# Peptides against a protein of PDB entry 5D63, part 91

Target 1, 292 residues: chain A of PDB entry 5D63
Amino acid sequence: SLRRGIYHIENAGVPSAIDLKDGSSSDGTPIVGWQFTPDTINWHQLWLAEPIPNVADTFTLCNLFSGTYMDLYNGSSEAGTAVNGWQGTAFTTNPHQLWTIKKSSDGTSYKIQNYGSKTFVDLVNGDSSDGAKIAGWTGTWDEGNPHQKWYFNRMSVSSAEAQAAIARNPHIHGTYRGYILDGEYLVLPNATFTQIWKDSGLPGSKWREQIYDCDDFAIAMKAAVGKWGADSWKANGFAIFCGVMLGVNKAGDAAHAYNFTLTKDHADIVFFEPQNGGYLNDIGYDSYMAFY

## One batch from the design tools (peptide; made by RFdiffusion4, then SolubleMPNN)

Design b2_p16_6_s3 (from b2_p16_6, 9 letters changed)
Fold by OpenDDE base, seed 3:
Structure b2_p16_6_s3 (fold): chain B 292 residues (1-292), chain A 16 residues (1-16)
Amino acid sequence: as target 1 above (292 residues)
Amino acid sequence: MTLEQLEARFNAYMAS
């Protein structure tokens, strides 16, 4: 079954993603097919899938940018019914905003069925052009029509997944204690992570004994990422991944505070030095404490 | 985790 998380939803037939037009929060804003750039944020094309308790394989889909929800207009079962952004809540009972999401017959892509109408989210005519119509359309779960098949590219990790990635890393001290602050984390591309670092002013900050040393740099980076998240997205129920670690070197005669994020495949962590903006697989310290 | 807890943990380790 599909896990709670943030997804980039890509058509199985053409290089087009489900896009909320202009990222607008207005009721009735068209959801359309649009081109995307791999390994980037794709601002208007991220969707938080929230599973509905006690309703199998059924979700709301909240646009991360606008905070509005995928909505089948009037819940109509007529082929060609518009799919729009509309105000809503994560655990709504409104069938216009409830979507059953299960694997298609190919075992890799998903189909998105409206809970009420039983029609499917359809990239009309498989049109790859920017602004192409996305609509509810008749179909069945076993049909092979690529217009109704979607890849769900996971852009986030759960706290459990992050914990597992940390546990696999060889630079974790035997006395390690981790503290989980949130439940779901958007994982940023390094380019975006670096840009936040640059915009924070940290590149120009001067190391000063005790008064502004390693812990200050690491905490400042986490604060900058947190602020970036709050200022960038209107949806709730997730955080932006940026960890803080305290570590000790192999000799046991030096300690350091630093940041970390997740690799592209979300399977491992990579260390980030906020004093110089470097990414390292080995920062020279073994972590005895982290919070993220 | 509070800032106070963070600093206490870090300082305790450095002092050992």
Scores: peptide ipSAE 0.019, ipTM 0.626, DockQ to the pose 0.132
Fold by OpenDDE base, seed 1:
Structure b2_p16_6_s3 (fold): chain B 292 residues (1-292), chain A 16 residues (1-16)
Amino acid sequence: as target 1 above (292 residues)
Amino acid sequence: MTLEQLEARFNAYMAS
């Protein structure tokens, strides 16, 4: 079953993703097919899938950028019915905004069925052009039509997954304690993470004994990421991954504060030095505390 | 800084 999370949703037939046009929060904004760039944010193409309690395989899909929800216009079962962004809530009872998402017959892609109409999200004619119509269309779960098959590329991790990634890292102190602050985390590409670091002013910040040293840099980076998240996305119910660690060196006579994020495959952590913007697999310290 | 110094600082930060 599909897990709660943030997804980039890509058509199985052509290199097109589900895109909320211009990221607009206006009711009735078209959801369209649009090109995407791998390993980038793809701003208008990220969707938070929130599972509906006690309704099997059924979700709302909130556009991260706009904070609006995928909506089948008037809940119509007619083929060609527009799929739009519309105001809503994560746990709505409005069947126009409830989507049953299950594996297709190929076992890799998913189909997205409107809960009420039982029609499927369809990239009309498999059109790969930017702005191509996405609509509700008749179909069945077992059909092989790639117009209605979608890959769900998970762009986030749960707190449990992050915890697991930390746990398998070799640079963790025996006294390690982790503190989880949120439930779901958008994991940024390093390029975006670095850009936030650059924009924060940290590259030009001066190290000063105690008054602005390693902990200040690390906390400032986390704060910068937090603010970036708040300023960039209108959806709620997720955070941007950026951890803070406290570590001790092998000799046990020096400590350091630093950041960390997750690798591209979300399986491991990578350390980030906010004083120089470097990514390291080994920062020279073993973490005894983290919060993220 | 030492481990003890850093621990003390962060404990204070979190407690405040």
Scores: peptide ipSAE 0.024, ipTM 0.663, DockQ to the pose 0.869
Fold by OpenDDE base, seed 5:
Structure b2_p16_6_s3 (fold): chain B 292 residues (1-292), chain A 16 residues (1-16)
Amino acid sequence: as target 1 above (292 residues)
Amino acid sequence: MTLEQLEARFNAYMAS
């Protein structure tokens, strides 16, 4: 079954993603097909899937940017019914905003069925152009029509997945203690992570003994990412991944505070030095404490 | 080393 998380939802037939037009929070904003750029944020194309308790394979889909929800207009079962952004809540009972999401017959892509109407989210005519209509359309679970098949590219990790990634890293001290701050984390591309770092002013910050040293840099980066998240996204129920670590070197005569994020495949962590903006597989320290 | 020992070293040897 589909896990709770943030997804980039891409058509199985053409290089088009489910896009909330202009990221608008207005009720009735069209959801459309739109091109996307791999390894970027794709601002208007991220959806938080929240599973509905006791309703198998059924979710709300909240647009991260707008904070509004995927909504089948009037819940109509008529082919061609508009799919729009609309105000809602994660655990709504409104069938216009409830979507059953299960694997398609190909075993890789998903189909998105409206809970009430039983119609499917359809990229009309498989149109790959920006702004192409996405609508509710008649269909069946076993049909092979790529207009109704979608890849769910996971853009987030659970706290458990993050914990597992840390545990796999060879630069973790035997006394390591991790402190989990949230449940689900949007994982940023390095380019975005770096841009936040740049915008924070840290590149121009001066290292000063004790008063503004490694821990201050690391915490400032964490704070900058947190603020970026709050300022950028209207949806709730997730955080932006940015960790802080305290580590000790092999000789045991030096300690350091630094950041870390997850690799693109979410399987590993990579260390980030907030004093110079560098990404490192080995920062020269073994972490004994992290919070993220 | 215990966590407390590591924390002590962090406090004592932060130089970066």
Scores: peptide ipSAE 0.025, ipTM 0.641, DockQ to the pose 0.198
Fold by OpenDDE base, seed 4:
Structure b2_p16_6_s3 (fold): chain B 292 residues (1-292), chain A 16 residues (1-16)
Amino acid sequence: as target 1 above (292 residues)
Amino acid sequence: MTLEQLEARFNAYMAS
């Protein structure tokens, strides 16, 4: 079953992703096929899938950028019916915005069926061009038409997954206490994470004993990421991953505060030194406290 | 955990 999370949704047949055109929040904004760049943020192409309680395999899909929802126009079962962004809520009962998402016959891709109309999200003609029409179209769960098959590339982690990644890391102190602040986290590419760091002013900040030292840098980075999230996305119900750790060195005579994020595969953490913008697998400290 | 508790924990490891 598809888990709650943020997904980049890519066509199984051609290198095209489900894109909310111009990221517009206007009702009726076309959802279209559009090219994407792997391992980048792909701003208009991220969708928060919220599972509907007590309705098997059924979700709303909120565009992360616009805060609007994938909507089958008038809920029509007619082939070629437009799929648009439209205002909504995560747990709506509007069948125009309810999507049953299950594995296709190939076992790797998914099909996206409108709950009401029972038609499927279709990249019309498998058109790989930017702006290609995405529409509701007749289909079945078992047919192999790649126009209706989609890879759900998960771009977020749950708090539990983040916790597990931390637990796997060898640089955790025996006294470690972790504090989870949110439930679902968009994991940023390092390039984006670094850009936030640059824009925060931290690269030009001067280390000063006690008054602006390691903890200030680490907290400033987390604050910058939080603000970036708030300023960048209109959807709610998720956070941007950026952790803070307090650690002690092996000798036990020095402590440090630093950041961490998740690796591309979301399986591990990588440490980030906010004083110089470096990513490290070993920062020289074992964490005894984290919040994220 | 209070701020004081957090600070105490951090300081216990010779914060730098």
Scores: peptide ipSAE 0.028, ipTM 0.636, DockQ to the pose 0.131

Design b2_p16_6_s4 (from b2_p16_6, 10 letters changed)
Fold by OpenDDE base, seed 3:
Structure b2_p16_6_s4 (fold): chain B 292 residues (1-292), chain A 16 residues (1-16)
Amino acid sequence: as target 1 above (292 residues)
Amino acid sequence: MTLEELEAKFNEYLSK
């Protein structure tokens, strides 16, 4: 079954993603097909899938940018019914905003069925142009029509997945204690992570003994990412991944504070030095404490 | 080294 998380949703037939037009929070904003750039944030094309308790394979889909929800207009079962952004809540009982999401017959892509109408989210005519119509359309679970088949590319990790990635890393001290602060984390591309670092002013900050040293740099980066998240997204129920670690060197005679994030495939962590903006697989320290 | 010792070392022996 589909896990709770943030997804980039791409059509199985053409290089088009589900896009909330202009990222607008207005009720009735069209959801359309739109081109995307791989390995970027794709601001208006991220959706938080929240599973409905005790309703199998059923979710709300919240646009990360606007904070509004995917909504089948009037819950109509007519083919061609508009799919729009609309105000809502994560655990709504409104069937216009409830979507059953299960694997298609090909075992890789998903189909998105409205819970009430039983129609499917359809990229009309498989149109790859920007602004192409996305609508509710008649269909069945076993049909092979790529207009109704979608790849769900996970852009986030759960706290458990992050914990597992840390546990696999060889640069963790035997006395390690980790503290999990949130449940789900949007994982940023390095380019975005670096840009936040640049915008924070840290590149111009001067190291000063104790008054502004490694721990201050690491905490400042964490704070900058947190603020960036709050300022960038209207949806709730997730955080932006940026960790802080305290580590000791192999000789056991020096300590350091630094950041870390996840690799593109979410399987491993990579260390980030906030004093110079460098990414390293080995920062020269073994972590005995982390919070993220 | 225990966690307590590491925490103490962080306060006393910051390298960067």
Scores: peptide ipSAE 0.027, ipTM 0.654, DockQ to the pose 0.166
Fold by OpenDDE base, seed 5:
Structure b2_p16_6_s4 (fold): chain B 292 residues (1-292), chain A 16 residues (1-16)
Amino acid sequence: as target 1 above (292 residues)
Amino acid sequence: MTLEELEAKFNEYLSK
């Protein structure tokens, strides 16, 4: 079963992703095929899948940027029915916004079926051009048509997954205590993470003994990421991943506060030094406490 | 070291 999370949804046949046109929050905004750039944020192409309790394999899909939901126009079963962004709620009963998402016959891609109409999200004619029509279309779960097959690339981690990544890292002290603040986290590409750091003013901040030292830098970075998240996305129910750690060196004579994020594959953490913007696999400290 | 001892290290020594 598809897990709750944020997904970049890519067509199985052509290099096109499901895109809410211009990220507009207006009701009826077209959802279209659009090109994407790997390892970038792809602003209008991120979807929060919220599973519906007690309805197997069924979700709402909230556009992260607009905060609106994938909506089959009038719930029509006619082939070619527009799929649009529309206002809604995560646990709506509106069948226009309920999508059954299960693996296709190839075992890797998914098909997206409207719960009410039983039609499928279709990249019309497999058109790879920007702005290509996405519509509800007749189909079956077993059909191999790539126009209706989608890869769901997970762009977020659960708190449990983040915890597991931390647990695998060798630079964690035996007495480590982690504090989980949220349930689901969008994981940013390093380029985006770095840009937030740059925009925060931290690169120009002066280290000052006690009054603005490592803990201030680390907290300022987390605050900057939090603000970036709040300012960038209209959807709710997720956070932006940016951790704070407190660590002690091997000699036990120095302590440090620093940040960390997750690697691209979400399997490991990488340390981030907010005083210089560096990413490190070994920051020289073993963490005894983290919050994220 | 216990967590409390580690926390004490953070408080005792000047952090960079």
Scores: peptide ipSAE 0.029, ipTM 0.668, DockQ to the pose 0.198
Fold by OpenDDE base, seed 4:
Structure b2_p16_6_s4 (fold): chain B 292 residues (1-292), chain A 16 residues (1-16)
Amino acid sequence: as target 1 above (292 residues)
Amino acid sequence: MTLEELEAKFNEYLSK
């Protein structure tokens, strides 16, 4: 079953993703096929899937950028019915915005069925062009039509997954205490993470004994990421991953505060030094405390 | 070394 999370949803037949046109929050904004760039944010193409309690395999899909929801126009079962962004709520009872998402017959891609109409999200004619129509279309769960098959590339991690990634890292002290601040985290590409760091002013910040040292840099980075998240996305119910760690060196005679994020595959953490913007697999300290 | 002792090291300003 599909987990709660943020997904980049890519067509199984052509290199096209489900895109909210211009990221607009206006009701009725077309959802279209659009090209994407791997390992980038793809701003208008991220969807928060929120599972509906007690309704098997059924979700709302909130566009991360606009804060609006995937909506089958008038809930019509007619083939070619527009799929648009529309205002809504995560746990709506509006069947126009409820989507049953299950594996297709190929076992890797998913199909997205409107709960009410029982039609499927369809990249019309498999058109790979930017702005290609996405519509509700008749179909079945078992047919192999790639127009209705979608890969759900997970762009987020749960707090539990982040915790697990930390736990398997060799640079964690035996007395480690972690504090989880949120439930679901968008994991940024390093390029984006670095850009936030640059925009924060930290590259030009001067280290000063106690008054602006390692802890200030690390907290400032986390604050910058938090602000970036708030300023960039209209959807709620998720955070941007950026951790803070306190660590001690092997000799036990020095401590440090630093950041960390997750690797591309979300399986491991990588340390980030906010004083120089460096990414390291070993920062020279073992973490005894983290919050993220 | 306990967590409290580790925290104390940080609190003693042994950070960089």
Scores: peptide ipSAE 0.034, ipTM 0.741, DockQ to the pose 0.205
Fold by OpenDDE base, seed 1:
Structure b2_p16_6_s4 (fold): chain B 292 residues (1-292), chain A 16 residues (1-16)
Amino acid sequence: as target 1 above (292 residues)
Amino acid sequence: MTLEELEAKFNEYLSK
């Protein structure tokens, strides 16, 4: 079963992703196939899948950028019916915006079926060009047509997954206590994380004893990431991953405050030094407290 | 060392 999360949804046949055209929040904005750049944020191509309680394998799909939802126009079962962005809510009862998402016959990709019409999200003719039509189309769950098969590349982690990644890191103190602030976190590429750091002004900030030292840098970075999230995305129900840690050195005579994020595969954490923008597997401290 | 003791160290000892 597909878990709640943020996904980059890529066609199984061609290198095309499900794209909300221009990231527009207007009702009726076309959802189209579009090229993407691996390991980048792909702004208009991120979708929050929210599972509907008590409806098996059924979700709303909210575009992160626009805050609008994937919508089958008029809920029509006619092949070629437009799929658009449209205003909605995460737990809507509108069948135009409810999508049953299950594994395809190949066991790796998914098919996306409209709950009401029972038609499938289709990259028409498998067209790899930018702006290619995505439409509702007749199909079956067992059909192998790659036009209706989609890889769901997960771009986020749950709080539980983040907690697990922290727990297996060797630089966590035995007395560690973590505080989870949100439920689902978009994990940024390092390049984006670094750019936020640069834009925050922290690279030019002067270390000053007590008044602006490690804790100030670490908290400022988290605040910058939070603001970046709020300014960048219209969807709700997720956060941007950026943690703060307090740690003690091996000798036990010095402490430090620093940041951390998740590795690309989401399995581990990597430490981030907000005073110099460095990523480290070992920052020289064992964390006894974190919030993220 | 307890969490409280570590927190105290953060507040009272050297931090970079």
Scores: peptide ipSAE 0.064, ipTM 0.778, DockQ to the pose 0.201

Design b2_p16_7_s1 (from b2_p16_7, 7 letters changed)
Fold by OpenDDE base, seed 4:
Structure b2_p16_7_s1 (fold): chain B 292 residues (1-292), chain A 16 residues (1-16)
Amino acid sequence: as target 1 above (292 residues)
Amino acid sequence: SIEDLFRELYLASPPE
């Protein structure tokens, strides 16, 4: 089953992603096919999939940028029915906004079926052009038509997954205590993470003994990421991943505060030094405390 | 101990 999370949804046939046009929050905003840039934030193309309790394989899809939901216009079963962004809620009972998402016959891609109409999200004619129509269309689960097959590239991690990544890292102190602040985290590319760091003013901040030292830098970075998240996305129910760690060196005579994020594959953590913007696999400290 | 934690935090320093 598809896990709760944030997904970049890419067509299986052509290099096109499900895009909310202009990221607009207006009801009826077209959802279209659009090109994307791998390993970047594709702002209008991220969707939070929220599983519906007691309804197997069924989700709402909230556009991260607009905070609106994927909506089959009038719930019509007619082929070519528009799929739009529309106001909604994560656990709606509106069948226009309920999507059954299961693996296609190829075992790697998914099909997205409207719960009510039983039609499928279709990249009409497999058109790879920007702004190509996405519509509800007649189909079957076993059909191999790539117009209705989508890869769900997971862009987020659960708190449990983050916890597991931390646990696998060799630079964790035996006394480690972690504190989870949220349930689901959008994981940023390093380039985006670095840009937030730059925009925070930290690159120009002066280290000062105790009054503005390692802990201040680390907390400032986390605060900057939090603010960036709040300012960038209208959807709720997720956070932006940015951790703070306190660590002790091997000799046990020095400590440090620093940040960390997840690697591209979400399997490991990488340390981030907010005093210089560096990413390190080994920051020289073993973490005894983290919050994220 | 909590005391040890405070001690470690107080010893926080920038990287080399």
Scores: peptide ipSAE 0.027, ipTM 0.687, DockQ to the pose 0.187
Fold by OpenDDE base, seed 5:
Structure b2_p16_7_s1 (fold): chain B 292 residues (1-292), chain A 16 residues (1-16)
Amino acid sequence: as target 1 above (292 residues)
Amino acid sequence: SIEDLFRELYLASPPE
């Protein structure tokens, strides 16, 4: 079953993703097929899937950028019915915004069925062009039509997954205590993470003994990421991943504060030095405390 | 102890 999370939803047949046109929050904004760039944010193409309690395999899909929800226009079962962004809530009872999402017959892609109409989200004619129509269309779960098959690429991690990634890292002190601040985290590409770092002013910040040293840099980076998240996305119910660690060196005679994020596959952590913007697999310290 | 570790934070504040 599909887990709660943020997904980039890509067509199984052509290199097109489900895109909220212009990221507009206006009711009735078309959802369309659009090209995407791997390892980038793809701003208008991220969807928070919120599972509906007691309704098997059924979700709302909130556009991360606009904060609006995937909506089948008038809940119509007619083939070709527009799929749009529309205001809503995560746990709505409006069947226009409820989507049953299950594996397709190929076992890797998903189909997205409107709960009310029982029609499927369809990239009309498999059109790979930017702005291609996405509509509700008749179908069945067992059909192999790639127009209605979608890969759900997870762009976020749960707090439990993040915790597991940390636990696998060899640079964790025996006294480690982790403190989880949120439930679900959008994981940024390094390029975006670095850009936030640059925009924060930290590259030009001067290390000063105690008054602005390692802990200040690390906390400033986390604050910058938090602000970036708040300023960038209208959806709620998730955070942007950026951790802070305190670590001790092997000799046990020095400590450091630094950041960390997750690797592309979300399986491991990578350390980030906010004083120079470097990514390291080994920062020279073993973490005894983290919050993220 | 954690307290001891915290006392050492500023000793390695600059990047290596």
Scores: peptide ipSAE 0.040, ipTM 0.733, DockQ to the pose 0.150
Fold by OpenDDE base, seed 2:
Structure b2_p16_7_s1 (fold): chain B 292 residues (1-292), chain A 16 residues (1-16)
Amino acid sequence: as target 1 above (292 residues)
Amino acid sequence: SIEDLFRELYLASPPE
């Protein structure tokens, strides 16, 4: 079954993603097919899938940017019914905003069925152009039509997944204690992470003994990422991944504070030095404490 | 101990 998380949703037939037009929060904003750029944020094309308790394989889909929800207009079962962004809540009972999401017949892609109408989210005519119509359309679960098949590319990790990635890393001290601050984390591309670092002013900050040293840099980076998240996204129920670690060197005679994020495949962590903006697989310290 | 490590952080924060 599909896990709670943030997804980039891509058509199985053409290189088009489900896009909330202009990221607008207005009710009735069209959801359309749009091109995307791999390894970028794709601002208007991220969707938080929230599973509905006690309703098998059924979710709301919240646009991360606008904070509005995928909505089948009037819940109509007519082929060609518009799919739009509309105000809502994560655990709504409105069947216009409830979507049953299960694997298609190919075992890799998903189909997205409206809970009420039983029609499917359809990239009309498989149109790959920007702004192409996405609509509810008749179909079946076993049909092979790529217009109604979607890849769910996971852009986030749960706290448990992050914890597992940390546990796999060889640079963790035997005394390690981790503290989880949130439940779900959007994982940023390094380019975005670096840009936040640059915009924070940290590249021009001077190391000063005790008054502004490694811990201040690491905390300032986390604060900058937090603020960026708050300023960038209207949806709730997730955080932006940016960890803080305290570590000790192999000799046991020096300690350091630094940041870390997840690799592209979300399987591992990579260390980030906020004093110089460097990414390292080995920062020269073993972590005895982290919070993220 | 963790307390000892925190003391190390206080005393031996390296510049980068």
Scores: peptide ipSAE 0.037, ipTM 0.731, DockQ to the pose 0.197
Fold by OpenDDE base, seed 3:
Structure b2_p16_7_s1 (fold): chain B 292 residues (1-292), chain A 16 residues (1-16)
Amino acid sequence: as target 1 above (292 residues)
Amino acid sequence: SIEDLFRELYLASPPE
């Protein structure tokens, strides 16, 4: 079954993603097919899938940028019915905004069925052009039509997955204590993470004994990422991944504070030095404490 | 101890 998380949703037939036009929060904003750039933040094309308790394989889909929800207009079962962004809540009972999401017959892609109408999200005519119509359309779960098949590229990790990634890393001290702050985390590409670091002013900050040393740099980076998240996205129920670690060297006679994020495949962590903006697989310290 | 080292982090933390 599909896990709770943030997804980039890509058509199985053509290189188009499900896009909320202009990222607008207005009711009735068209959801359309649009091109995307791999390994970047596709701002209007990220969707938080929230599973509905006690309703099998059924979700709301919240656009991260606008904070509005995928909505089948009037819940109509007519082929060609518009799919739009519309105000809503994560655990709504409105069947216009409830979507059953299960694997297609090919076992890799998903189909997205409206809970009420039983029609499917369809890239009309498989049109690969920017602004192509996405609509509710008649179909069945076993049909092979790529117009109704979608890849769900997961862009986030759960706190449990992050915890597991940390546990696999060899640079963790035997006395390690980790503290989880949130439940789901958007994982940023390094380019975006670095840009936040640059915009924070940290590259121009000077190390000063005690008054502004390693812990101040690490906390400032965490705060900068948090603020970036709050200022960038209207959806709730997730955080931006950026951790803080305290570590001790192998000799046990020196300590350091630093940041960390997840690798592109979300399987491992990578260390980030906020004093110089460097990414390292080995920062020379073993972590005895982290919060993220 | 690690706790003692943490209290003295300012002495042990490396500059850039």
Scores: peptide ipSAE 0.039, ipTM 0.731, DockQ to the pose 0.172

